# Peptides against a protein of PDB entry 8OXM: the designs that were tried, part 65

Target 1, 371 residues: chain A of PDB entry 8OXM
Amino acid sequence: FKAEFRLAGGVNLPKIIDCVGSDGKERRQLVKGRDDLRQDAVMQQVFQMCNTLLQRNTETRKRKLTICTYKVVPLSQRSGVLEWCTGTVPIGEFLVNNEDGAHKRYRPNDFSAFQCQKKMMEVQKKSFEEKYEVFMDVCQNFQPVFRYFCMEKFLDPAIWFEKRLAYTRSVATSSIVGYILGLGDRHVQNILINEQSAELVHIDLGVAFEQGKILPTPETVPFRLTRDIVDGMGITGVEGVFRRCCEKTMEVMRNSQETLLTIVEVLLYDPLFDWTMNPLKALYLQQRPEDETELHPTLNADDQECKRNLSDIDQSFNKVAERVLMRLQEKLKGVEEGTVLSVGGQVNLLIQQAIDPKNLSRLFPGWKAWV

## One batch from the design tools (peptide; made by RFdiffusion4, then SolubleMPNN)

Design b1_p12_3_s2 (from b1_p12_3, 5 letters changed)
Fold by OpenDDE base, seed 2:
Formats: sequence, structure tokens, C-alpha cells
Structure b1_p12_3_s2 (fold): chain B 371 residues (1-371), chain A 12 residues (1-12)
Amino acid sequence: as target 1 above (371 residues)
Amino acid sequence: MEELEKAIAAAR
């Protein structure tokens, strides 16, 4: 290892270290402290399995449908090492960086990212109707610009077109697999884009199995399909390539029901895999400092380990695991809101739910649903 | 592992 480290931004101040391998190659690594990377490691294994299923199917293989994966090495319950996704940038960094973000560059007369966030924070505790009205005002005055990512990075028209297709396929594959696994916390810093491939890399997989629905502000969308995400697909938006790739991914997932249920069952009952949402994690996810302009709460939270009786914990855990498996089985059967849907019907419902401004307006402001 | 633990410990 090199003696020098860099801090990555954010609350936990992860350390970027450079390692020289036995092969003489330098490899950048991210060391996270105060974070349990076991869930990320498990979810990466599930993504690798989904990729194996997608590669076995001729129609998904021809479309190169895959979820980008990275290496995770958990070291303890509170530390681990991540592969640094070289040549990736958070979509939030590209879109809404305060200095040089694409919204500021291409839409200088629109609301600033800060103005949008402030407006949505002011209505956070208000009615759903008031949230919707302010969200629509924000959306009208903050127009999507993510189309410019591919235009800036890929000057050749043929390469540009190919990379826009790769992006659209990556969004489709990750959206459907993410929905099946109930992946949450898909804010703009938890989604990286590869500057060479235009493929998405989903990071921070600590909210899975619909545990985002039990957050203090519940998640209301199946995946991130916000206006900028759609704008990156170009003029066809959610139609054509995206929809077809979602349908083909969903078809493979539904046809692999038994395999997916068996794998998820093993994971849910693994005593080394804590996937359940705890109150401290829930607070942490929705009290991010990027949203804190003025409140210093000195909460000395004394670590009172509430020794709950082991028997009541196990019965509660098993009932949650059973409900997760039942809901996963419903999704894989195409059961939505008590109705059995075709693959096309289910994908259509999920797209409509993900783009619905009523659902988007109800999300936590730190999720940045207007981006 | 020991070199990684040393690097993590030195980074603390």
C-alpha cells in the first residue's frame, strides 16, 4: 500500500488508498469505516447471479443486458474495502455539482440545485398536495440535461449512439433487477456512470428487500427513473429500447423464479447477513449533512444495547423474512396490487409508478426526485 | 491481510 491516502467526500469520510498488486499494477481502493459492507458484498453476489441468468438467455445476451458489479471485501461489521470504480462519476456530481454541474452549464436561467432542494425541504412536513404543487413548480423551472453527458464524452456520432444504447440498457437492467430485489436509496450519489462505457454502477446497497418502504419518509418508486435518467436515453425516452430491455429482463427474472427464490431464501436466513432496517440506520439515511444548512443537534446517543429476548427477535425476524419472500414471489409471478399482469403489463405499471410526479414528490428531499 | 490491517491502522 502507498503511505498516502485521500479522503472521499461524505459523512463517513471513506479513505482512498492506492495498492500495488503482486502483478505490479496500481489499484485504487476505497476503505469505508463505520459502515457494514457485508450487505454490499451479498448484493454484488446476487447481481452476479442475475448477470449469469441474463447471459444464459439468448435475447438478453444479444442485448448485452448486465448489471455492473464491483469487488467488495468486508473486513469487519464496521469496515471493509471496495474496488474503486475507475473512470466513474456519481450522476449527482455530473448533474448538480455546485461549481460546474450540467444543470448550471446548460440551464443557467433555471432554478439552482440549491433552490430546488430548499423549496422541497420547506414542504417536507406538509401535505402530499402541497408537495406535489411545489415539485411541479421545481420541475418546470429545472429542466433535464443528462442528454449532454453522452454528447460531451462521445464526439463521434456512431460511438455516441452506441453509448446512449449502452446507457439505456444499463438503466433498464438495473431498474428491473433492482425492483425484483427491492433495492432502495437510489439517490444521485449512489448511482455512478462510467465515463467510457456510459453504463451505470449502483453503489451503497444497504437498502434492499423493500426496506426503503419502512424509512421515516417511505420510498414510493420501484427504481430511479427521474427526468434526467430518462433524458440520458435521448428522444425515445422510456419507449422503444428501454421498455423492451425492461421486458426482456423481467421475462428472464420471472422464468428464473425458483432459482431467485432459493438464493434469496438462503440469504434472508443467513445469520451473518443483517438486511433488516434498524432505527439508527433509518435516521442516518434521511439526516444526511448535505441537507443540513443550520441544525447542529448534539445527540449523544448512548449505545444502549437493548437486549431484547432472543426468542421474540427470532420470531419477528422470521415473519419479516417470510413477508419478503412472499412479496418476491408475487413480483416474479407478476402480481401487482392483487392483479396478475403480463410481463408487458407489469413493466408498464412499474414505469408509470417510477415516473409519476405524485410518487416522486413524496420522496425524501435528499433523494432529489427532480433530478 | 496484515499489510491491509497495518494500512488501515496507520490511516486511523
Scores: peptide ipSAE 0.000, ipTM 0.417, DockQ to the pose 0.030
Fold by OpenDDE base, seed 1:
Structure b1_p12_3_s2 (fold): chain B 371 residues (1-371), chain A 12 residues (1-12)
Amino acid sequence: as target 1 above (371 residues)
Amino acid sequence: MEELEKAIAAAR
């Protein structure tokens, strides 16, 4: 290891360290303290398994469908080491940076990101109708610009087209696998884009198994498919390549249901893996809109000062795990709202739910559903 | 592991 470290910023002040491997290659690592990386490590293992399933299928392999993964090494319940995602930028940094963000550069007469957030925060406690009206006003005055990412990074038209295709495939794969695993919506700082591959890297996987639905403001979308996410796909949007890649990913997931259920079951019953949303974590995830550059700590509130009988905790945990497994099985059978759907029908429903401005307007304003 | 623990300890 090099003797010097850098701070990445944020409340937890994660340390960027450089190490030289036995292969003579320098590798950057992020040392995170006061955070439990076990959930991230578990989700990376599940993503690696999903990638193995996608590579075994001829149709998904031909389409190069994969979820980008990074190395996670938990060291304790409150510390670990992450692979630094070299050559990535948060999509939020590219889109809504206050100095040089793409919205400011390409749409200087639109609302600022701050104005949009303020308008949506003012209606946070209002009716769904008032939220929808303000969300539509925000959307009208904050037009998508994420198409410019590939245009800025890839000047050759053939390379540009290939990278836009890689982006669209990455969004499709991560959306469907994210839905199956119940990752829900994803904060714009927790989605990285690779500046060379145009593939997405999802970081900070502290909300899984539909735990976003039990937040103080429940998640209303199956995955993030906001206007900028769609704009990055180009003129076809959610149609054509994206839809077909979602369908082929869903087909592989549904055909692999037994393998997925078995692995998720082992993980849900691992006594070392706390995936449940605690009230303090839920409050933390929705109280700090200004600290959005901060990887939200998985506040494992070890304040288990609630002497609930160990038996009642175990029974409550087991009932939550069983419900998660049942819902996972339903998703893998194509059961949506008590109806069995085809792969195309299920994917269509999920896309419609994810792009519905009524669902987007109900999200927590800190998640910036207008971006 | 030990070198990483030393690097973490030296960083504290």
Scores: peptide ipSAE 0.005, ipTM 0.424, DockQ to the pose 0.029
Fold by OpenDDE base, seed 3:
Structure b1_p12_3_s2 (fold): chain B 371 residues (1-371), chain A 12 residues (1-12)
Amino acid sequence: as target 1 above (371 residues)
Amino acid sequence: MEELEKAIAAAR
């Protein structure tokens, strides 16, 4: 390791370290403290398995369908090392940075990102009808601009077309794999885009197995397919390449049902892997910007061994694990709302659910569903 | 999270 480190920005001030390998190559790494990386590490292993399944199939291999992965090495329950994915940017940073974001640059007369967030926060406790009306007003006055990402980064028309195709494949693969695994918390900062490949990198995998549905504001979409995500695909939107790549990914996942169930079963019953949503995590994920002042992390969780009867906790955990496995099996059979669907029917339903402005308007305002 | 994502994005 080099003797010097840099601080990354952030409340937890993660440390950027440079390591020289035995091969003489420098490798940058992020050291996180005060964070549990075990769930990220486990989900990355599941993504690697999904990639192995996708590479075995000739149709998905020819389409280069992969979910981007990164190395995670958990060191303790509160520390670990992440691989440094050079040349990525959060889609939120590109789109809605207050100074130089693409919305401000290309749509200077639209609502600001702050105005959109404020309008949606004002209706957060109101009816679904009022949320929908305000969401539609926000969407009308905040038009998508993510098409400009590939246009800014790739000036050659042939490269531009190839990269837009790589982006569309990456969105399709990650959306379907993410849906099967019940990956939540897909806000605009939890999705990175690679500036060289145009592929997406999903980070912060702490909401999985549909645990986003039990948040105080439940998640109402299967994956992020917002207007900017669609705009990045170009004029065909969700039709053509995206839909076909979703169908081919879903076909491989459904045909690999036994393998996926066996892997997820082992993970759900691992006593070292806490995937369940707890109330403190739920509050943290849906904190209001106004509440930042009082939550000093004086979670001195005093080790009050509340000897809750181990038997009642175990029975409740096992019932949740069984329900997750049953729902995973249903997804892999194409069972949606009690109906067995074809691959095309299931993918169509998921796309419609993900783009429905009624579902999008119900999301937590911090998810930024209008982006 | 946002700063950690910036840190992961910067740190990747």
Scores: peptide ipSAE 0.000, ipTM 0.320, DockQ to the pose 0.063; fails the geometry check
Fold by OpenDDE base, seed 4:
Structure b1_p12_3_s2 (fold): chain B 371 residues (1-371), chain A 12 residues (1-12)
Amino acid sequence: as target 1 above (371 residues)
Amino acid sequence: MEELEKAIAAAR
């Protein structure tokens, strides 16, 4: 290890360290403290399995459909080492950085990211109708710019075209696999884009198995498919390559039902893998920027042994795990709202749900559904 | 350009 470290931005102040391997190669690593990386590690293993299924199928292999993975090494329940995704940037940093974000550069007369957030926070406790109206006003005055990512990074037209396709394929694969695994919406800082490949890397996988639906502000979309995410696909948007890649990914997932169910079952019943949403985690994920100052949780873990009967906790846990498995089975059968859909019908429904301004307007404003 | 992009995107 080098003696010097850098701080990555963010509340948990993760440390960027450089390591020299036994092979003499320098490897950058991210050390997170006060974060449980076990869920990230498990989800990376599930993504590797999904990638194996996608590589076995001729149609998905020809399309190079893959989820980008990174190495995670949990060191404790509150610390671990991640592979630094070298040559990646958070899409939120590219889009809505305070100083030089793409929205400010390309749309200087639009609302600022702060103005958009303020407007949506003012209506957070209002009716769905009021949220929708303000969301539409925000969307009119905050136009998508993510098309410029590939245009800035790839000056050669042939390379630019191939990278935009790689991006579109990456969004499609991650969206469908993310839906199957119940990852839900993804905060713009938790989606990295590779500056060389244009592929997405999903980080901080703390919400899985539809646990985002039980948040104080429940998730209303199957995956993140916001206007900027769509804008990065270029003029075809969700049509053509994206839709076909979603369908081909969904075909492989549905045809791999038994394998996916078996592996998810093993994970859901693993006593070392806490995938359930707890109230503290729910509060943390939907904290207001203004409330960051006072919640020093003095987790005085006063050992109040609430001897909750282990039997009632286990029965409650088992019933949640069974519901997750049943819902996973439904998704893999194409059962949506009690109706069996074709792959094309299911993918169409998911796309429509993900792009619906009514669903987007109901999301937690901190997750910036207008970006 | 846009039609060519649609055509290429349809063919992939």
Scores: peptide ipSAE 0.000, ipTM 0.329, DockQ to the pose 0.014

Design b1_p12_3_s3 (from b1_p12_3, 6 letters changed)
Fold by OpenDDE base, seed 2:
Structure b1_p12_3_s3 (fold): chain B 371 residues (1-371), chain A 12 residues (1-12)
Amino acid sequence: as target 1 above (371 residues)
Amino acid sequence: MEELGLAIAAAR
């Protein structure tokens, strides 16, 4: 390893280290402390399996449908090493950076990202109607700009078109696979975009199997399909390449039901893998001030682990695992709200749920549903 | 292993 490290921003202050491999190649890595990377490692394995399924199918292979993956090496229950996603930037950094964010550059007369955040925080504890009204006001005064990502990075029109297509395919593939796996916490910092490929990399996979629905503010969308995400697809939005790629991804996932269930079952019953949402994690995810102001929660979590009888914990865990597997099976059968849908019907429902401003307005303000 | 241990120990 090199003797120097850099800090990545954020509450856990991950360490960026440079390693020289036995092949003489330098590799940047991210060392996370105070974080359980076992879930990230597991989710990356599932994504690799989904990629294998997508590559076996002729229609998804021709479309190059894939989820971007990275290496995760858990070292303990509270530490590990991740591959650094070289040449990626958080979509939030590109869109809503306070200094040079695309919204500020292209829409200087719109609300600032801070004004939008503040308006939505003021109504966080209000009625759904009040949240919806303020969300609509924010949306009217904060117009999407993510189309400019591909325009800035790819000056050649043919390359620009190819990369916008790669982006749209990446959004579609990750949205459907993310939905099947119940991936949550898809805020703008947990989605990276590759500056060379325009493909998305989903990071921080610590909310999966619909555990986002049991957060203090429940997640109300199946995946991130916000106005900027759609704007990056260009003029066709969701009705063109995106929808077709969602349908083809969903078709492969549904046709691979037994394989996906078997893998997820093994993972859910792995005693080395805690995927359940604990109350402290739930509070931590929705109390993050995005402002770097030093709220050190000295949560002295006194490890008053209430010694709930190990038997009651195991029985509760198993019942949650069974419910997750049942819901996964329903999704893979196309069962939504007690109705069996076609692939096109299911994908349509998911798109409508993801773009519904009523669902978006109910999200935690830190999710930035207006972006 | 020792260098990784040091990187982990520094991350604690």
Scores: peptide ipSAE 0.000, ipTM 0.493, DockQ to the pose 0.034
Fold by OpenDDE base, seed 4:
Structure b1_p12_3_s3 (fold): chain B 371 residues (1-371), chain A 12 residues (1-12)
Amino acid sequence: as target 1 above (371 residues)
Amino acid sequence: MEELGLAIAAAR
């Protein structure tokens, strides 16, 4: 290991370290502390399985449909090492960086990211109607710019076209796989884009199996398909390549239902895997910076009183796991709101739900649903 | 470069 480290930023202050292998190659790694990487590691295994299924199918293989994965090595319940996603940038960094973000560069007369955030935070506790009106005002005064990512990175027109297709395929694959696994909406900093491939890498998988629906502000979208995400696809948007790639991904997932159910079942019943949303994690995921002052984690609450009968916890856990498996089975059968849909019908419903301004306006403002 | 925003860290 090199003697120096860098901080990646964020609350947990992850350490970026460089390691020289016995092969003489430098490998950047991220060391997280105060974080449980077991969920990330498990989700990466599920993604690898989904990729295996997609590669077995001739149509999805020809389309190069894949979800990007990275290595995760949990070292403890509160620490681990991740592969650094070299040559990636958070889409939030590219789009809404305060200094040089694409919105500021290409739309200097639009609302700033801070103004948009402020407007949406002011209505966070308001009616759905008031949220929708302010969201529409924000959307009118904050126009999408993510098309410029491929234009900046890929100057050759043939390469640009190929990379825009790679992006669109990556969004489609990750959206459908993410929906099946219940990843929900994704914060703009938790979606990386590869600057060479234009493929997305989803990081920080700490919300899965629809646990985002039980947050203080529930998730209202099946996956992130915001205006900038769509803008990166170019003029066809959600039509053509994106839709067809979603349908082909969904076909493979539905045709592999038994395999997916069996794998997820094993993971949900693994006593080493805590996938449940606890109230503290739920609060922390949607806390305001202003509320940090009073929640000193008195993590010194004595271990003594949580001798709740292990049997009642286990029975409650099993009932949650069963509900997650039932909902996963419904998704894989195309059951939406008690109706059996075709692959095209299900994909259409999910796209409509994901792009609906009424759903987007109800999301937690910290996730920047207008971006 | 706040390169790896945890969903949690973006409350700032």
Scores: peptide ipSAE 0.009, ipTM 0.470, DockQ to the pose 0.112
Fold by OpenDDE base, seed 3:
Structure b1_p12_3_s3 (fold): chain B 371 residues (1-371), chain A 12 residues (1-12)
Amino acid sequence: as target 1 above (371 residues)
Amino acid sequence: MEELGLAIAAAR
């Protein structure tokens, strides 16, 4: 290892280390402390399996449908090493950085990202109708700009077109795979974009198996398909390439039902893997930025091992695992709201749910659904 | 392994 490290920003102050391999190549790694990376590691294994299924199918292979993965090595229940996603940037940093974000550069007369967040925070505890009205006002005064990502990074028109197509395929594949696995917490900092490939990398996989629905403010969308995400696809938006890539991904997932269920079953019943939403984690994910000052939870988690009878915890856990597996099986059968849908019908329903401003307006303001 | 253990121990 090199003797020097850098701090990555954020609450847990992860350490960026540079390693020289026996091959003489430098490899950057992220050492995360005070965090459980076992869920990230498990989700990366499932993504690799989904990629294997997509590569076996001729139609998805020809389309280069893949979900971007990175290596995760858990070292303890509270530490691990991640592969550094070199040449990626958070979509939130590109779009809504206060200094040089694309919204500020291309739409200087629109509301600032701060004004949008403030307006949505003011209505957070209000009715769904009031949230919808303010969300629509924000959307009218904050127009999408993510089309400019590919225009800034790819000056050659043929390369620009290829990269916009790669982006659209990456969004489609990750949206459908993410939906099947119930991946939540898809805020603008948990989605990276590769500056060379235009492909998305999903990070922080700690909300999976629809656990986002049990947050204090429930998640109301199957995946992130916000106005900027759609704007990055260009003039066709969700129609054509995106929809067709979603359908082809869903076809492969549904045709691989037995394999996916078997893998997820093994993972959900692993006694070393806690995927359930802890109430403290749920509160932390939806804390207000303004309340960061007082609650140092120096709650030593050591003292409240209340000896709940191991039997009652195990029975409760098994019932939650069974419900997750049942819902995963329903998704893979095309069962939505008690109705069996075709692949095209299911994909259409998911797209409509993801773009519905009534669903988007109900999300936690920290998710930034107007972006 | 020891150097990784030291980097982890220094990350605590």
Scores: peptide ipSAE 0.000, ipTM 0.495, DockQ to the pose 0.032
Fold by OpenDDE base, seed 5:
Structure b1_p12_3_s3 (fold): chain B 371 residues (1-371), chain A 12 residues (1-12)
Amino acid sequence: as target 1 above (371 residues)
Amino acid sequence: MEELGLAIAAAR
């Protein structure tokens, strides 16, 4: 290890460390404290399994449908080491950085990211109708720019086309697998883009198995398919390549139902794995100011030990695990709202839910649903 | 602080 470390931004102040391997290669790592990385490690294992299933299928293999994975090593219940995703940038950093973000560069007359956030925060406690109206006003005055990512990074037209296709495939694969696993908290900082491959890397996997639905502001979309995400696909948007890649991914997931259920079952019943959303964690996720400046004092959580009998906790946990497995099985059967859908019907429903401005307007403002 | 020192030491 090098003697120096850097701080990554955010409330937990993760440490960026550089290690020189026995092979002489430098490897950057992220040391995260005050967080349980066991969920990230589990989700990475499930993603690796999904990749194995996608590589076995001829149609998904020909399309190079994969989820980008990284190494996670939990060290304790409150610390671990992550592989640094070298050559990636948060989509939020590219899009909505206050200094040089793509929205500011390409749409200098649109609302600033701060103005959009402020408008949506002002209506956070308002009716769904008021949220929708303000969300539509924000969307009208904040036009998507993510098409410029591929244009800036890939000057050769043939490379540009290939990379835009790689991006679209990556969004499709991660969206469907993320939906099946109930992956939440897909805000703009939890999605990285690789500057060389245009593939997405999903980080901070601490909201899974639809636990985003029990947040103080429930998640209302199956995955992130916001206007900028769609803009990065180019003129066809969600039609053609994206839709077909979603359908092919969903076909492989549905045809692999028994394998997926068995692995998720083993993970949900692992006594070392607490995947349940703690109410304090839920509050914390939606109280995070994304803005660097105000160190609000650590509320000493006085451990009011609600001495719930251990037996009632275990019975509650098992009933939650059973419900998660049942919902996973329903998704893999194409059961949506009590109706059995075809692969195309299910994918269509998910796309419509993900792009619906009524669903997007109800999200927590920190999710930045207008981006 | 000690646990984080051990984590860096175990990755050596």
Scores: peptide ipSAE 0.000, ipTM 0.397, DockQ to the pose 0.032

